Peptides against a protein of PDB entry 6UG1. Designs and how they scored, part 51

Target 1, 304 residues: chain A of PDB entry 6UG1
Amino acid sequence: SNEERKRRKYFHMLYLVCLMVHGFIRNEWINSKRLSRKLSNLVPEKVFELLHPQKDEELPLRSTRKLLDGLKKCMELWQKHWKITKKYDNVGLYMRTWKEIEMSANNKRKFKTLKRSDFLRAVSKGHGDPDISVQGFVAMLRACNVNARLIMSCQPPDFTNMKIDTSLNGNNAYKDMVKYPIFWCEVWDKFSKKWITVDPVNLKTIEQVRLHSKLAPKGVACCERNMLRYVIAYDRKYGCRDVTRRYAQWMNSKVRKRRITKDDFGEKWFRKVITALHHRKRTKIDDYEDQYFFQRDESEGIPD
Target 2, 301 residues: chain A of PDB entry 6UG1 as posed
Amino acid sequence: SNEERKRRKYFHMLYLVCLMVHGFIRNEWINSKRLSRKLSNLVPEKVFELLHPQKDEELPLRSTRKLLDGLKKCMELWQKHWKITKKYDNEGLYMRTWKEIEMSANNKRKFKTLKRSDFLRAVSKGHGDPDISVQGFVAMLRACNVNARLIMSCQPPDFTNMKIDTSLNAYKDMVKYPIFWCEVWDKFSKKWITVDPVNLKTIEQVRLHSKLAPKGVACCERNMLRYVIAYDRKYGCRDVTRRYAQWMNSKVRKRRITKDDFGEKWFRKVITALHHRKRTKIDDYEDQYFFRRDESEGIPD

## One batch from the design tools (peptide; aimed at target 1 M13 V21 K272)

Design b2_p22_2_s2 (made by RFdiffusion4, then SolubleMPNN; from b2_p22_2, 10 letters changed)
Fold by OpenDDE base, seed 1:
Formats: structure tokens, C-alpha cells, sequence
Structure b2_p22_2_s2 (fold): chain B 304 residues (1-304), chain A 22 residues (1-22)
């Protein structure tokens, strides 16, 4: 019905706001001064120097290479620190089906909400789910004065799916679900004027995204619980930005159709949500990023 | 800060509820 379509859009937007607020809160927690002091001690001076290379005036690419090597070593150090990777409870922050939502509304499952103190302890001990691990990695880079963003791929239920029963009963459903991350890191390269993508936990990769990202879900089974639609960046200064354009090859032709921003009202509403979560002034880094997104939109073209 | 954020977000949700169910 038209009513069910409206209900699913509303619930999608409510769920999206809750996810974006969750990302904001986790971004505040990783700015903990106590956590920062502990995590800075994990990074040797030689690695710190690689994270902060001098500008090579002859070949700026050499400075970027040093930063990339420093980030690689930080990933290796993080793997040594992280002792226990817990599985997600159920589907974690991956996408739920409409049926799962309806069934969960009837079952008052006491979700054990992880408190700030428990999060900080989990990161400090190296014990937790993959999301906590990524968030802790961002905290470690921030502790080393690196301009690192927490990235969250928000997975609200698909309001474009009007099917009643999508039973995702596959034995491999968990493996397919966790094949691609929900959280990752971006690091600002001041030499190339670009964001470097870092997945320290799942794919264990560093990427300089041009057209395609390895972190973008591919294949039907992976996309059932991980649809790239809302990739939100949270910086150390409480900035909030939509960075979906970086990771979406087909933003205009495919991704936009699955977003609330497909219509003018949804676009205006989503901008208000971003603005409510964005707690810093604009910087030259935002200008370079917006220029890159513009060039990516022009290069994709207008979908026929 | 979280209370102010919650109030702003609640307002955005009500604005959207009005839009969808009008």
C-alpha cells in the first residue's frame, strides 16, 4: 500500500538518524584523553616520524609514500594490540530485513548497550567486535596527531524493498555479511590533498580511492546486509560529512535511487541531519574534498 | 550537548512525520 511505503520511509529515516547519532557518539568516545595517552604508547618514535614526514619539495610523492608506510606499520601494531575479535551479536549494525524489524518490535530483547567506560576498557585491552577495533585504531592515529576520520557505512532498512518476506536463511549469511566493513578509517594526506582509506581490521588494506574502492560491497549475498548508501565521516573536531561519493562508483545511476535523498524533500532533510551533527567550521580540506566529489560526479555523467 | 542534539533530531523527525502523513 501507499501507507506501508510511507511507513517504511519514515522508519528508514528514524533508523538512519539513530545510526548517524551512534557514529557521532563513538567519535566523541575515541577522542578520550585517557585513551589517547594509552594508545600513543603503542606507536614507536620511528613510526610516528613516518606518520609526520617532512615535505619533499623535489618529489611530494615521497612524503605520501612515507605516510603510507607509517599507516601500514600502524595496522601491524594494531593487529599485535588486538587480542580478541568478538563476533557481532546477531547482525550488529548491518542491515536488517523488514521482517526482522517487525519480529524484534514484538521481542523486547534487552540489548546490552555498551557504555563509554566499557568501550574505553575494550579498546585499551584489545577485546571487542570489529567496530570497536576500527574505532580504537582511529583513536590510536588521533593519539599520534594524525588527522584520522571515523567512517561509518550506515545500514538503515531498505525502504525501496516492498517485499514482505526476505528470509536471509543462508548458512553463509554471517560470512557474506562481514566480508565488507561497516566502519573504517580515512587519513588526510596533506601532500596529495586527498583522503587515504584505511581498513585496519576487515580487509587490512590501505587505498587511495580514485574511481573504485575495495570497501564497496560487491555481489548479491554481500549487498543483502551491506548496501553502500550513506557513508558518513566523523573527524577529530566533530565534523560530519557525507563521503558516499568517494566509495560509490555509480552514485547517480544506482546509489541515489536507494537513498532518501532521491527526492528534494529527502535531500533537504538529510542536509539538516548532517548540519545538526556537524560541529566545526569549514576548512580548506573540505574544499579539496568537495572539488574531488564534483569531479567524480562529472566523470560519472548524468544517468540516461 | 547530547540533549540539544536529541532535541534537534526530534524536531527533524516530527517535520518528516508531518511530511509523510500529511
Amino acid sequence: as target 1 above (304 residues)
Amino acid sequence: RLKELQEKLNKLLEEFKEYLFS
Scores: peptide ipSAE 0.138, ipTM 0.790, DockQ to the pose 0.922
OpenDDE base, seeds 2, 3, 4, 5: peptide ipSAE 0.027, 0.125, 0.027, 0.055; ipTM 0.667, 0.775, 0.683, 0.723; seeds 2, 4 fail the geometry check

Design b2_p22_2_s3 (made by RFdiffusion4, then SolubleMPNN; from b2_p22_2, 10 letters changed)
Fold by OpenDDE base, seed 5:
Structure b2_p22_2_s3 (fold): chain B 304 residues (1-304), chain A 22 residues (1-22)
Amino acid sequence: as target 1 above (304 residues)
Amino acid sequence: MKEKLEKELEELLEEFKEYLFS
């Protein structure tokens, strides 16, 4: 019905705001000074020097290569720190079906929210789910004065799915779900004027995204609970930016159709949400990023 | 101020989680 379409759209919007606020809160928690002091001790001086290379005036690419090597070593150090990777409770922050949402509303289960103190303890001990691990990795890089962003792929329920039964069939549902991350890291390369993508936990990859990312979900089964729609970046200065364009090869032709921003109302509303979560002034880094997004939009063209 | 906003946002998230999972 038209009413059910409206209900699913509004529920998607509410769920999206709550996911984005969750990302904001986790981004604040990883700025903890107490955590920063503990995590900085995990990074030896030689690795710190690689994270902060001198500018090579002859070949700036040498400086980028040092940074990439430093990030690789940080990923290896983080794997040594992380002792216990917990499975997600149910589906974690992956996308729920409409049936699962309806069934959850009938089964009043007290969801135990992880408190800030418990989060900080989990990161410090190296015990937790993959999301806590990624968030802790971003905290370690920030403790080393690296301009690292927390990236969140927000997974609100699909308001474009009007099926009554949205049950997912398959014995490998969890494996397919966790094949691609929900959280990852970006690091600013001041030499190339680009963001470097780092997945320290799931795929264990470092990439300089050009046209496509390895972190973008591929295949029907993986996309059932992980649809690339809202990739939000949270920086150390409480900036909030939509970086979906980096990771979406087909933003205009495919991704936009599944976003609230498909219409002018949804675009204006989503801009208000981003603005409310963006607590810093614009910088030259934002200008370089917006220029990159513009070039990527022009290169995709208008979908036929 | 910041701790107050964090608490208010945590409470809003808890209420929303209760709404989503109740």
Scores: peptide ipSAE 0.026, ipTM 0.647, DockQ to the pose 0.082
OpenDDE base, seeds 1, 2, 3, 4: peptide ipSAE 0.025, 0.027, 0.024, 0.025; ipTM 0.646, 0.678, 0.638, 0.637; seeds 2, 4 fail the geometry check

Design b2_p22_2_s4 (made by RFdiffusion4, then SolubleMPNN; from b2_p22_2, 12 letters changed)
Fold by OpenDDE base, seed 2:
Structure b2_p22_2_s4 (fold): chain B 304 residues (1-304), chain A 22 residues (1-22)
Amino acid sequence: as target 1 above (304 residues)
Amino acid sequence: KLEELKKYLEELLKEFKEYLFS
């Protein structure tokens, strides 16, 4: 019905705000000075120097290569620190079906929210789910004075799916779900004026995204619980930015149709949510990023 | 400001988690 369409759209908006707020709270927790002091001790001086290369005036690419090598070594150090990767409870922050949401509403299961103290202890011990591990990795880079962002792929229920029963049946459902991350890292490269994408936990990859990302879900099975629609960046200064354009090859043709921002009301609403979570002044880094997004929109063209 | 916003966002997140999963 038209009423059910409105209900699903509203519930999608509410769920999206909750996810974006969750990302904001985790981004604040990883700014803990106590955690920073502990995690800085994991990075030896030689790796710290690679994270902070001098500008090569002859070939800026040499400085970027040093930074990339430093980030690779930080991923290796992080793997040594992280002792226990727990499975997600249920589906974690991956996308739920409408039926799973309705069934969860009937089951008064008190969602055990992880407290700040428990999170900081989990990161310090290296014991937790993949999301906690990624968040801790961002904290370690920030402890080394690296301009690292926490990235969250927000997975609200699909308001474009009007099926009543959306039950996902299958023995491989968990493996397909976790094939691509929900959380990752971006690092500012001051030499190339670009964000470097870092997945320290899932794919264990570093990439300089031009047109395509390895972190973008591909295939029907993995897209059931992980649809790239809302990739939100949280920086060390409490900036909040929509960076979906970086990871979406087909923003205009495919991704926009599944976003609340497909209409003017949804666009204005989503901008208000971003503005409410953005707690810093604009910087030249934002100008370079917006220029990159503009070039990506022009290069995609108008969908046929 | 930031702590008040954090508290408000934690309350909203709690209320919404309760609403979404109650």
Scores: peptide ipSAE 0.034, ipTM 0.701, DockQ to the pose 0.096
OpenDDE base, seeds 1, 3, 4, 5: peptide ipSAE 0.024, 0.025, 0.024, 0.024; ipTM 0.661, 0.671, 0.661, 0.659; seeds 3, 4 fail the geometry check

Design b2_p22_3 (made by RFdiffusion4)
Pose (drawn by RFdiffusion4):
Structure b2_p22_3 (pose): chain A 301 residues (1-169, 173-304), chain P 22 residues (1-22)
Amino acid sequence: as target 2 above (301 residues)
Amino acid sequence: EKEELEEKLEEILEEAYEHIFS
């Protein structure tokens, strides 16, 4: 019914707002001073110097390389620090079906509250699922004074799914791509470097294609790329989906609330509500990348 | 600041509710 269609659109907006705000608060917890000081002693002087390379006037590229080596070394040592990698209970933060949600609302059960202290204890011990692990990795980079963003792929239920049944054909297929990952700024190449230290264990300087964007019909059942939100040290919130969307204006726009005008205005209201800093020059360099990327997409196939 | 953010988000959702179900 058209009524259920409207409810799905609203609940989608609601769940999306909650997800984005959780990203906002979790990023705050990541900045915890007490935790940052402990995680900083995990980084040797050699690697620390690689994370803050000297300006190389003749060839800025060498500086970028040193940072990549540093990022690689950090990924490695984080693989060692993180001793216990849990499985997501049930579905984690991956996209759920309308049926699954309706049923979760029905069954109230008992839910162990988490809070901030428990998160900190878990990151310091090295005990958690991949989301906690990557978030902790970002906290470590920040304790070393690197401009690290937390990236979250918000996976609200699909408001474009009109079906009354909503059934699907696997765990391994869900976890192929991450919900959380990291970006780090390169002041030499003036670009954001994408880092996934937990799932794909890769570092990529995304130009026109990214390894992180999910592929194949089976894998996209639980992970439909729509809202890639970046949170930074100074409490910025930017929609970074353009970096990770091969067909943004075609494939992805149909799945986002921003396809109509009311939707874009509303979405902008939330982003602004979550962006608690003023514009820097880096924001301009990023907008330039997005503009070029937006114009290079062209006609679809 | 958290309370102001909560109230602002509630107002945005109330506007969305009135628009969708009008």

Design b2_p22_3_s1 (made by RFdiffusion4, then SolubleMPNN; from b2_p22_3, 10 letters changed)
Fold by OpenDDE base, seed 3:
Structure b2_p22_3_s1 (fold): chain B 304 residues (1-304), chain A 22 residues (1-22)
Amino acid sequence: as target 1 above (304 residues)
Amino acid sequence: MLEELEKKLKELLEEFKKYLFS
């Protein structure tokens, strides 16, 4: 019905706001001064120097290469620190079906909310799910004075899916679900004036995204619980930005159709949500990023 | 900060609810 369509759209929006607030809270928690002091001790001086290379005036690319090598070594150090990767309880923050949402409303499942103290302990011990591990990695880079962002791919239920029964097949579903991350890191390269993408936990990769990312879900089975729609960046100064354009090859033709921003009202509303979560002044980094997004929009073209 | 943020987000959700069910 039209009412069910409206209900699903509203529930998608509510769920999206809750996810974006979750990302904001986790971004605050990883700014803990107590955690920062502990995690800085994981990074040797030689690795710290690679994270902070001098500008090579002859070839700025040499400075970027040092930063990339420093980030690679930080990923290796993080793997040594992280002792236990727990499976997600149920589907974690991956996308639920409408049927799963309806069934969960009937079952008073006690959601165990992780407290700030428990999170900080989990990161310090190296015990937790992949999301906690990525968040801890961002905290370690911030402890080394690196301009690192927490990235969250928000997975609200698909309001464009009007099917009643979307039973997802059970056993292989978990492997396909976790094939691509929900959380990752971005690091500002002051030499190239670009964000570097870092997945320290899942794919264990570093990339300089041009047209496509390795972190973008591919294949039907992987996309059932992980649809690239809302990639939100949280910086160390409590900035909040929509960075979906970086990771979406087909933003205009494919991704926009599955976002609340498909219509003008939804676009204006979503901008207000981002603004409410954005607690810093604009910087030259934002100008370079917006210029990059503009060039990506021009290169994709307007879908006919 | 969190309380003010929660207030603003509730207002935005109600704005959208009114738009959908108007």
Scores: peptide ipSAE 0.340, ipTM 0.875, DockQ to the pose 0.934
OpenDDE base, seeds 1, 2, 4, 5: peptide ipSAE 0.307, 0.329, 0.183, 0.331; ipTM 0.861, 0.872, 0.789, 0.871

Design b2_p22_3_s2 (made by RFdiffusion4, then SolubleMPNN; from b2_p22_3, 10 letters changed)
Fold by OpenDDE base, seed 5:
Structure b2_p22_3_s2 (fold): chain B 304 residues (1-304), chain A 22 residues (1-22)
Amino acid sequence: as target 1 above (304 residues)
Amino acid sequence: MREELEKKLKELLEEFKKYLFS
């Protein structure tokens, strides 16, 4: 019905706001001074120097290579720190089906919310789910004065799915779900004027995204619970930016159709949500990023 | 900051509820 379409859009937007606020709160928690002091001790001086290379005036690419090597070593250090990777409870922050949402509404199971103290303890001990691990990795880089962003791929229920039963076929559902991350890191490269993508936990990869990312879900089974639609970046200064364009090869032709921003009202509303979560002034880094997004939009062209 | 954010988010949700169910 038209009413059910409206209800699913509304619930999608409510859920999206809750996810974006969750990312914001986790971004505040990883700025903890107490956590920062503990995590900085995991990074030896020689690795710190690689994270902060001098500008090579002859070949700026040498400075970028040092930064990339520093980030690789930080991933290795983080793997040594992290002792226990817990499975997600149910689906974690991956996408729920409409049936799962309806069934969950009937079951008044008190969601145990992770407290800030429990999060800080989990990161400090190296015990938690993959999301806590990624968030802790971003905290470690920030403790080393690296301009690292927390990235969140927000997975609200698919309002474009109007099926009554949205049950997923069972056997490999968890393995396919966790194949791609929901949280990752970006690091600002001041030499190339680009964001470097870092997945320290899932794919254990560092990439300089050009046209496509390894972190973008591929295949039907992986996309059932992880649709790339809302990739939100949270920086150390409480900036909030939509960075979906970086990771979406087909933003205009495919991704936009699955976003609330497919219509003018949804675009205006989503911009208000981003603005409400953005607590810093614009910088030249934002200008370089917006220029990159513009070039990516031009290169994709208009969908036929 | 958090209370102001919560207020702004509630206002945005009500604005959207009005738009969808108008």
Scores: peptide ipSAE 0.209, ipTM 0.818, DockQ to the pose 0.937
OpenDDE base, seeds 1, 2, 3, 4: peptide ipSAE 0.165, 0.164, 0.146, 0.144; ipTM 0.801, 0.801, 0.791, 0.791; seed 2 fails the geometry check

Design b2_p22_3_s3 (made by RFdiffusion4, then SolubleMPNN; from b2_p22_3, 9 letters changed)
Fold by OpenDDE base, seed 1:
Structure b2_p22_3_s3 (fold): chain B 304 residues (1-304), chain A 22 residues (1-22)
Amino acid sequence: as target 1 above (304 residues)
Amino acid sequence: RLEELRKKLEELLEEFKEYLFS
């Protein structure tokens, strides 16, 4: 019905706001001064120097290579720090089906909300789920004065799916769900004027994304619970930005159709949500990023 | 900051509720 379409759109928007606020809160928690002091001690001086290379005036690419080597070593140090990777409770922050949502409304399941104190303890000990691990990695880089963003791929239920039964085939293994991350890191490269993508936990990869990312879900089974639609960046200064364009190869032709921003009302509403979560002034870094997104939109073209 | 954010988000949700159920 038209009513069910409106209901699913509303619930999608409510769920999206809750996810984006969750990302904001986690980004505040990883700015903890107490956590920063503990995590800075994990990074040796030689690795700190690689994270802060001098500008090579002859070949700026040499400075980028040092930064990339520093980030690789930080990823290795983080693997040594992280002792216990817990499985997600149920599906974690991966996408739920409409049937799962309807069934969960009837079940007063006590969601064990992780408190700030428990989060900080989990990161400090190296014990937690993959999301906590990524968030802790961003905290470690920030503790080393690296301009690192927390990235969240928000997974609200698919309001474009109008099927009554959206039950996943029972074979949707936990392995297929977690094949691609929900949280990752971006690091600003001041030499190339680009964001470097870092997945320290799931794929254990560092990328300079041009046209496509390895972090973008590929294949039917993984896309059922991880649909690239809303990739939100949270910086150390409480900036909030939509960075979906970086990770979406087909933003205009495919991704936009599954976003609330497919219509003018949804675009205006989503812009208000981003503005409410964005707590810093614009910088030249935002200008370089917007220029990159513009060039990516021009290179994709307008879908016919 | 979280209370101000909550208030702004509640306002955004109410505006959207009015739009969908109008």
Scores: peptide ipSAE 0.091, ipTM 0.748, DockQ to the pose 0.884
OpenDDE base, seeds 2, 3, 4, 5: peptide ipSAE 0.027, 0.026, 0.025, 0.027; ipTM 0.700, 0.679, 0.682, 0.702; seeds 2, 3 fail the geometry check

Design b2_p22_3_s4 (made by RFdiffusion4, then SolubleMPNN; from b2_p22_3, 10 letters changed)
Fold by OpenDDE base, seed 2:
Structure b2_p22_3_s4 (fold): chain B 304 residues (1-304), chain A 22 residues (1-22)
Amino acid sequence: as target 1 above (304 residues)
Amino acid sequence: MKEELKKYLEELLEEFKKYLFS
C-alpha cells in the first residue's frame, strides 16, 4: 500500500539517523586521550617517521609511497595487537530485513549496550568485533597525529523493498554478510591532496580510490545485508561528511534510487542530519574532496 | 503512522540512545 511505503520510508529515515549518531559517538570515543597514549606506544619511531614523510619537491609520489608503507606497517602492528576477533552478535550493524525488524519489535530483547569504558578496554586489550577493531585502528593512527577518519557504511532497512516477507535463508548468510566491511578508515594524503582508503581488518587493504573501491559490495548474496548507500566520514575534529560518491561507481544510475536523497524532501532532510553532526569549520581538505566528487559526477554522466 | 510503529520507533530510538549514551 501507499501507507506501507510511507511507513518504510519514515522507518528508514529514523534508523539512518540512529546509525549516523552511532558513528558520531564511536568517533568521539576513539578521541580518548587515555586510549591515545596507550595506542601511540604500539607504533615504533621508524614507523612514525614513515607516517610523517618530508615533502619530496622533485617527486611528491615518493612522499605518498612512504606514507603508504607506514600505513601498511601500522596494519601489521594492529594485527599483532588484536588478539581476539569476536563474531558479531546477530547481524551487528549490517542491514536487517523488514521481517527481522518486526520480529525484533515483538521481542523485548534488551540490547546489550557497549559502554564507553568497555569499548576503551576492548580496544586496549585487542578483544572485540571487527567494528571495534577498525575503530581502534583509527584511534592508533590519530594517536600518531595522522589525519584519519572513521568511515561507516550505514545500513538502514531498504525502503525500496516492498516485499512483506524478506527472510534471508542460507547456511552462508554470515560469511556473505561479513565479506565486505561496514567500518573502515580514510587517511589524508597531504602530498596528493586525496583520501587514502584503509581496511585494516576485513580485506586488509590500502587503496587510493579513483573510480572503483574494493570495499564496494559486489554480488547478490553480500548485497542482501550490505548495500552501499550512505558512506559517512567522521574526522578527528568532529566533522561529518557524506563520502558515498568515492565508493559508488554508479551513484546517479544505481545508488541514488536506493537513498532517501532521491527526492527533494529527502535531500533537504539528509543535509539537515549531516549539518547537525558536523561540528567543525570548512577546510581546504573539504574543498579538494568536493572537487574530486564533482569530477566523479561529471565522469559518470547522466544515466541512460 | 500506526501507534505501534511509533512506539517501536521510540523504543528503537531509546535502545539506540541507551546504546549510544551508555
Scores: peptide ipSAE 0.029, ipTM 0.671, DockQ to the pose 0.044
OpenDDE base, seeds 1, 3, 4, 5: peptide ipSAE 0.024, 0.025, 0.024, 0.028; ipTM 0.645, 0.641, 0.643, 0.664; seeds 3, 4 fail the geometry check

Design b2_p22_4 (made by RFdiffusion4)
Pose (drawn by RFdiffusion4):
Structure b2_p22_4 (pose): chain A 301 residues (1-169, 173-304), chain P 22 residues (1-22)
Amino acid sequence: as target 2 above (301 residues)
Amino acid sequence: EEEEEEWEEELDEVLKELLEES
């Protein structure tokens, strides 16, 4: 019914707002001073110097390389620090079906509250699922004074799914791509470096294509790329989906609430509500990348 | 349009509550 269609659109907006705000608060917890000081001693002087390379006037590229080596070394040592990697209970934060949600609302059960202290304890011990692991990795980079963003791919239920049944054909297929990952700024190449230290264990300087964007019909059942939100040290919130969307204006726009004008205005209202800092020059360099990327997409196939 | 405005108001309230609790 058109009524159920409208409810799905609203609940989608609601669930999306909650997800984005959870990203905002989790990013706050990541900045915890007490935790940052402990995680900093995990980084040797050698690697620390690689994470803060000297300006190389003749060839800025060498500085970028040193940072990449540093990022690689950090990924490695984080693989060692993280001793216990749990499975997501049930579905984690991956996209759910309308049927699944309706049924979760029906069954109330008992849910162990988490709170901030428990999160900190888990990151220091090295116990957690991949989301906690990557979030902790970002906290470590921040304790070393690197401009690290937390990236979250918000996976609200699909408001474009009109079906009354909504059934699907695997765990391994869900976890192929991450919900959480990291970005680090390169002041020499003036670009954001994408880092996934937990799932794909890769570092990529995304230009026109990214390894992180999910592929194949089976894998996209639980992970439909729509809202890639970046949170930074100073409490910025930016929609970074353009970096990770090969066909933004075609494929992805149809799945976002921003396809109509009411949707874009509303979405902007939330982003602004979650962006608690003023514009820096880095924001401009990023907008320039996005503009060029937006103009290079062209006609679809 | 009226229903969308009502929705926007309800969502604003939820957003404000969430931000205040943070």

Design b2_p22_4_s1 (made by RFdiffusion4, then SolubleMPNN; from b2_p22_4, 9 letters changed)
Fold by OpenDDE base, seed 1:
Structure b2_p22_4_s1 (fold): chain B 304 residues (1-304), chain A 22 residues (1-22)
Amino acid sequence: as target 1 above (304 residues)
Amino acid sequence: MEEWKEWEEELEKVLEELLAKA
């Protein structure tokens, strides 16, 4: 019905706000001074120097290569630190079906919300789910004075799916779900004026995204619980930015149709949410990023 | 159109309440 379509849009919007606020809160927690002091000790001086290369005036690319090597070594150090990777309870922050939402509304399951103290302990011990691990990795880089962002792929229920029953039956449903991450890291490369994408936990990859990312879900089974629609970046200064354009090859033709921002009302609303979560002034880094997004929009073209 | 305004106001309130608890 038309009413059910409206209800699903509303619930999608509410769920999206809750996810974005969750990302904001986790981004604050990883700025903990106590955690920072502990995690900085995991990074040897030689690795710290690689994270902070001097500008090579002859070939700036050499400085980027040093940074990339430093980030690779940080991923290796992080893997040594992280002792226990817990499975997600149920689907974690991956996308739920409408049926699962309706069933969960009837079951007042007390989700044990992880407290800040428990999070800081989990990161410090290296014991937790993949999301906690990624968040801790961002905290470690920030502890080394690296301009690292926490990235969250927000997975609200698909308001464009009007099917009543979306039973995801499959023995491999969990493996397909976790094939691609929900959280990852971006690091600012001051030499190339670009964000470097880092997945320290899932794919264990570093990339400089040009047209497509390795972190973008591919295949029907993986996209059932992980649809790339809202990739939100949280920086160390409490900036909040939509960086979906980086990871979406087909932003205009495909991704936009699955976002609340497909219409003017949804665009204005979503901009208000971003603005409410953005607690810093604009910087030259934002200018370079917006220029990159503009170039990506032009290169994709207008969908016919 | 009116239903959307009521929903926007409710969503703004929820956002404010969530940010105040952050």
Scores: peptide ipSAE 0.023, ipTM 0.643, DockQ to the pose 0.902
OpenDDE base, seeds 2, 3, 4, 5: peptide ipSAE 0.023, 0.023, 0.021, 0.023; ipTM 0.649, 0.645, 0.641, 0.598

Design b2_p22_4_s2 (made by RFdiffusion4, then SolubleMPNN; from b2_p22_4, 8 letters changed)
Fold by OpenDDE base, seed 1:
Structure b2_p22_4_s2 (fold): chain B 304 residues (1-304), chain A 22 residues (1-22)
Amino acid sequence: as target 1 above (304 residues)
Amino acid sequence: MEEWEKWEKELEELLKKLLEEA
């Protein structure tokens, strides 16, 4: 019905706000001074120097290469620190079906909310789910004075799916679900004026995204619980930015159709949510990023 | 007031509460 379509749109919006606020809160917890002091000790001086290369005036690319090598070594150090990767409880922050939502509304499942103290302990010990691990990695880079963002791929229920029952095939569902991350890192490269994408936990990859990312879900089974729609960046200064354009090859032709921002109302609403979560002034880094997004929109073209 | 405007206001109020509790 039209009513059910409206209900699903609203529930999607509510769920999206809750996810984005969750990302904001986790980003604040990452900025813990106590955690920063502990995690800085994991990074040797030689690796710290690679994270902060001098500008090579002859070949700025050499400075970027040093930064990339430093980030690779940080990823290796993080793997040594992280002792226990817990499985997600149920589907974690991956996308739920409408049926799962309806069934969960009837079951007052006491979600054990992870408290800040428990999070800080988990990161410090290297024990937790993949999301906590990525968040801890961002904290380690920030502890080394690296301009690292927490990236969250928000997975609200698909309001474009009007099917009642999407029974997901059970057996491979978890492996397919976790094939691509929900959380990752971006690091600002001051030499190339670009964000570097870092997945320290899932794919264990570092990339300089041009047209497509390795972190973008591919294949029907993986996209059932992980649809690239809302990739939100949280920086160390409590900036909040939509960076979906970086990771979406087909933003205009495919991704936009599955976003609340497909219409003017949803675009205005979503901009208000971003603005409410954005607690810093604009910087030149935002200008370079917006220019990159503009160039990506022009290069994709207007869908016919 | 369209149903959507009521829901937008409710979401804005909820967002404010969630940010104040953080």
Scores: peptide ipSAE 0.023, ipTM 0.647, DockQ to the pose 0.829
OpenDDE base, seeds 2, 3, 4, 5: peptide ipSAE 0.026, 0.023, 0.023, 0.020; ipTM 0.669, 0.644, 0.657, 0.608; seed 2 fails the geometry check

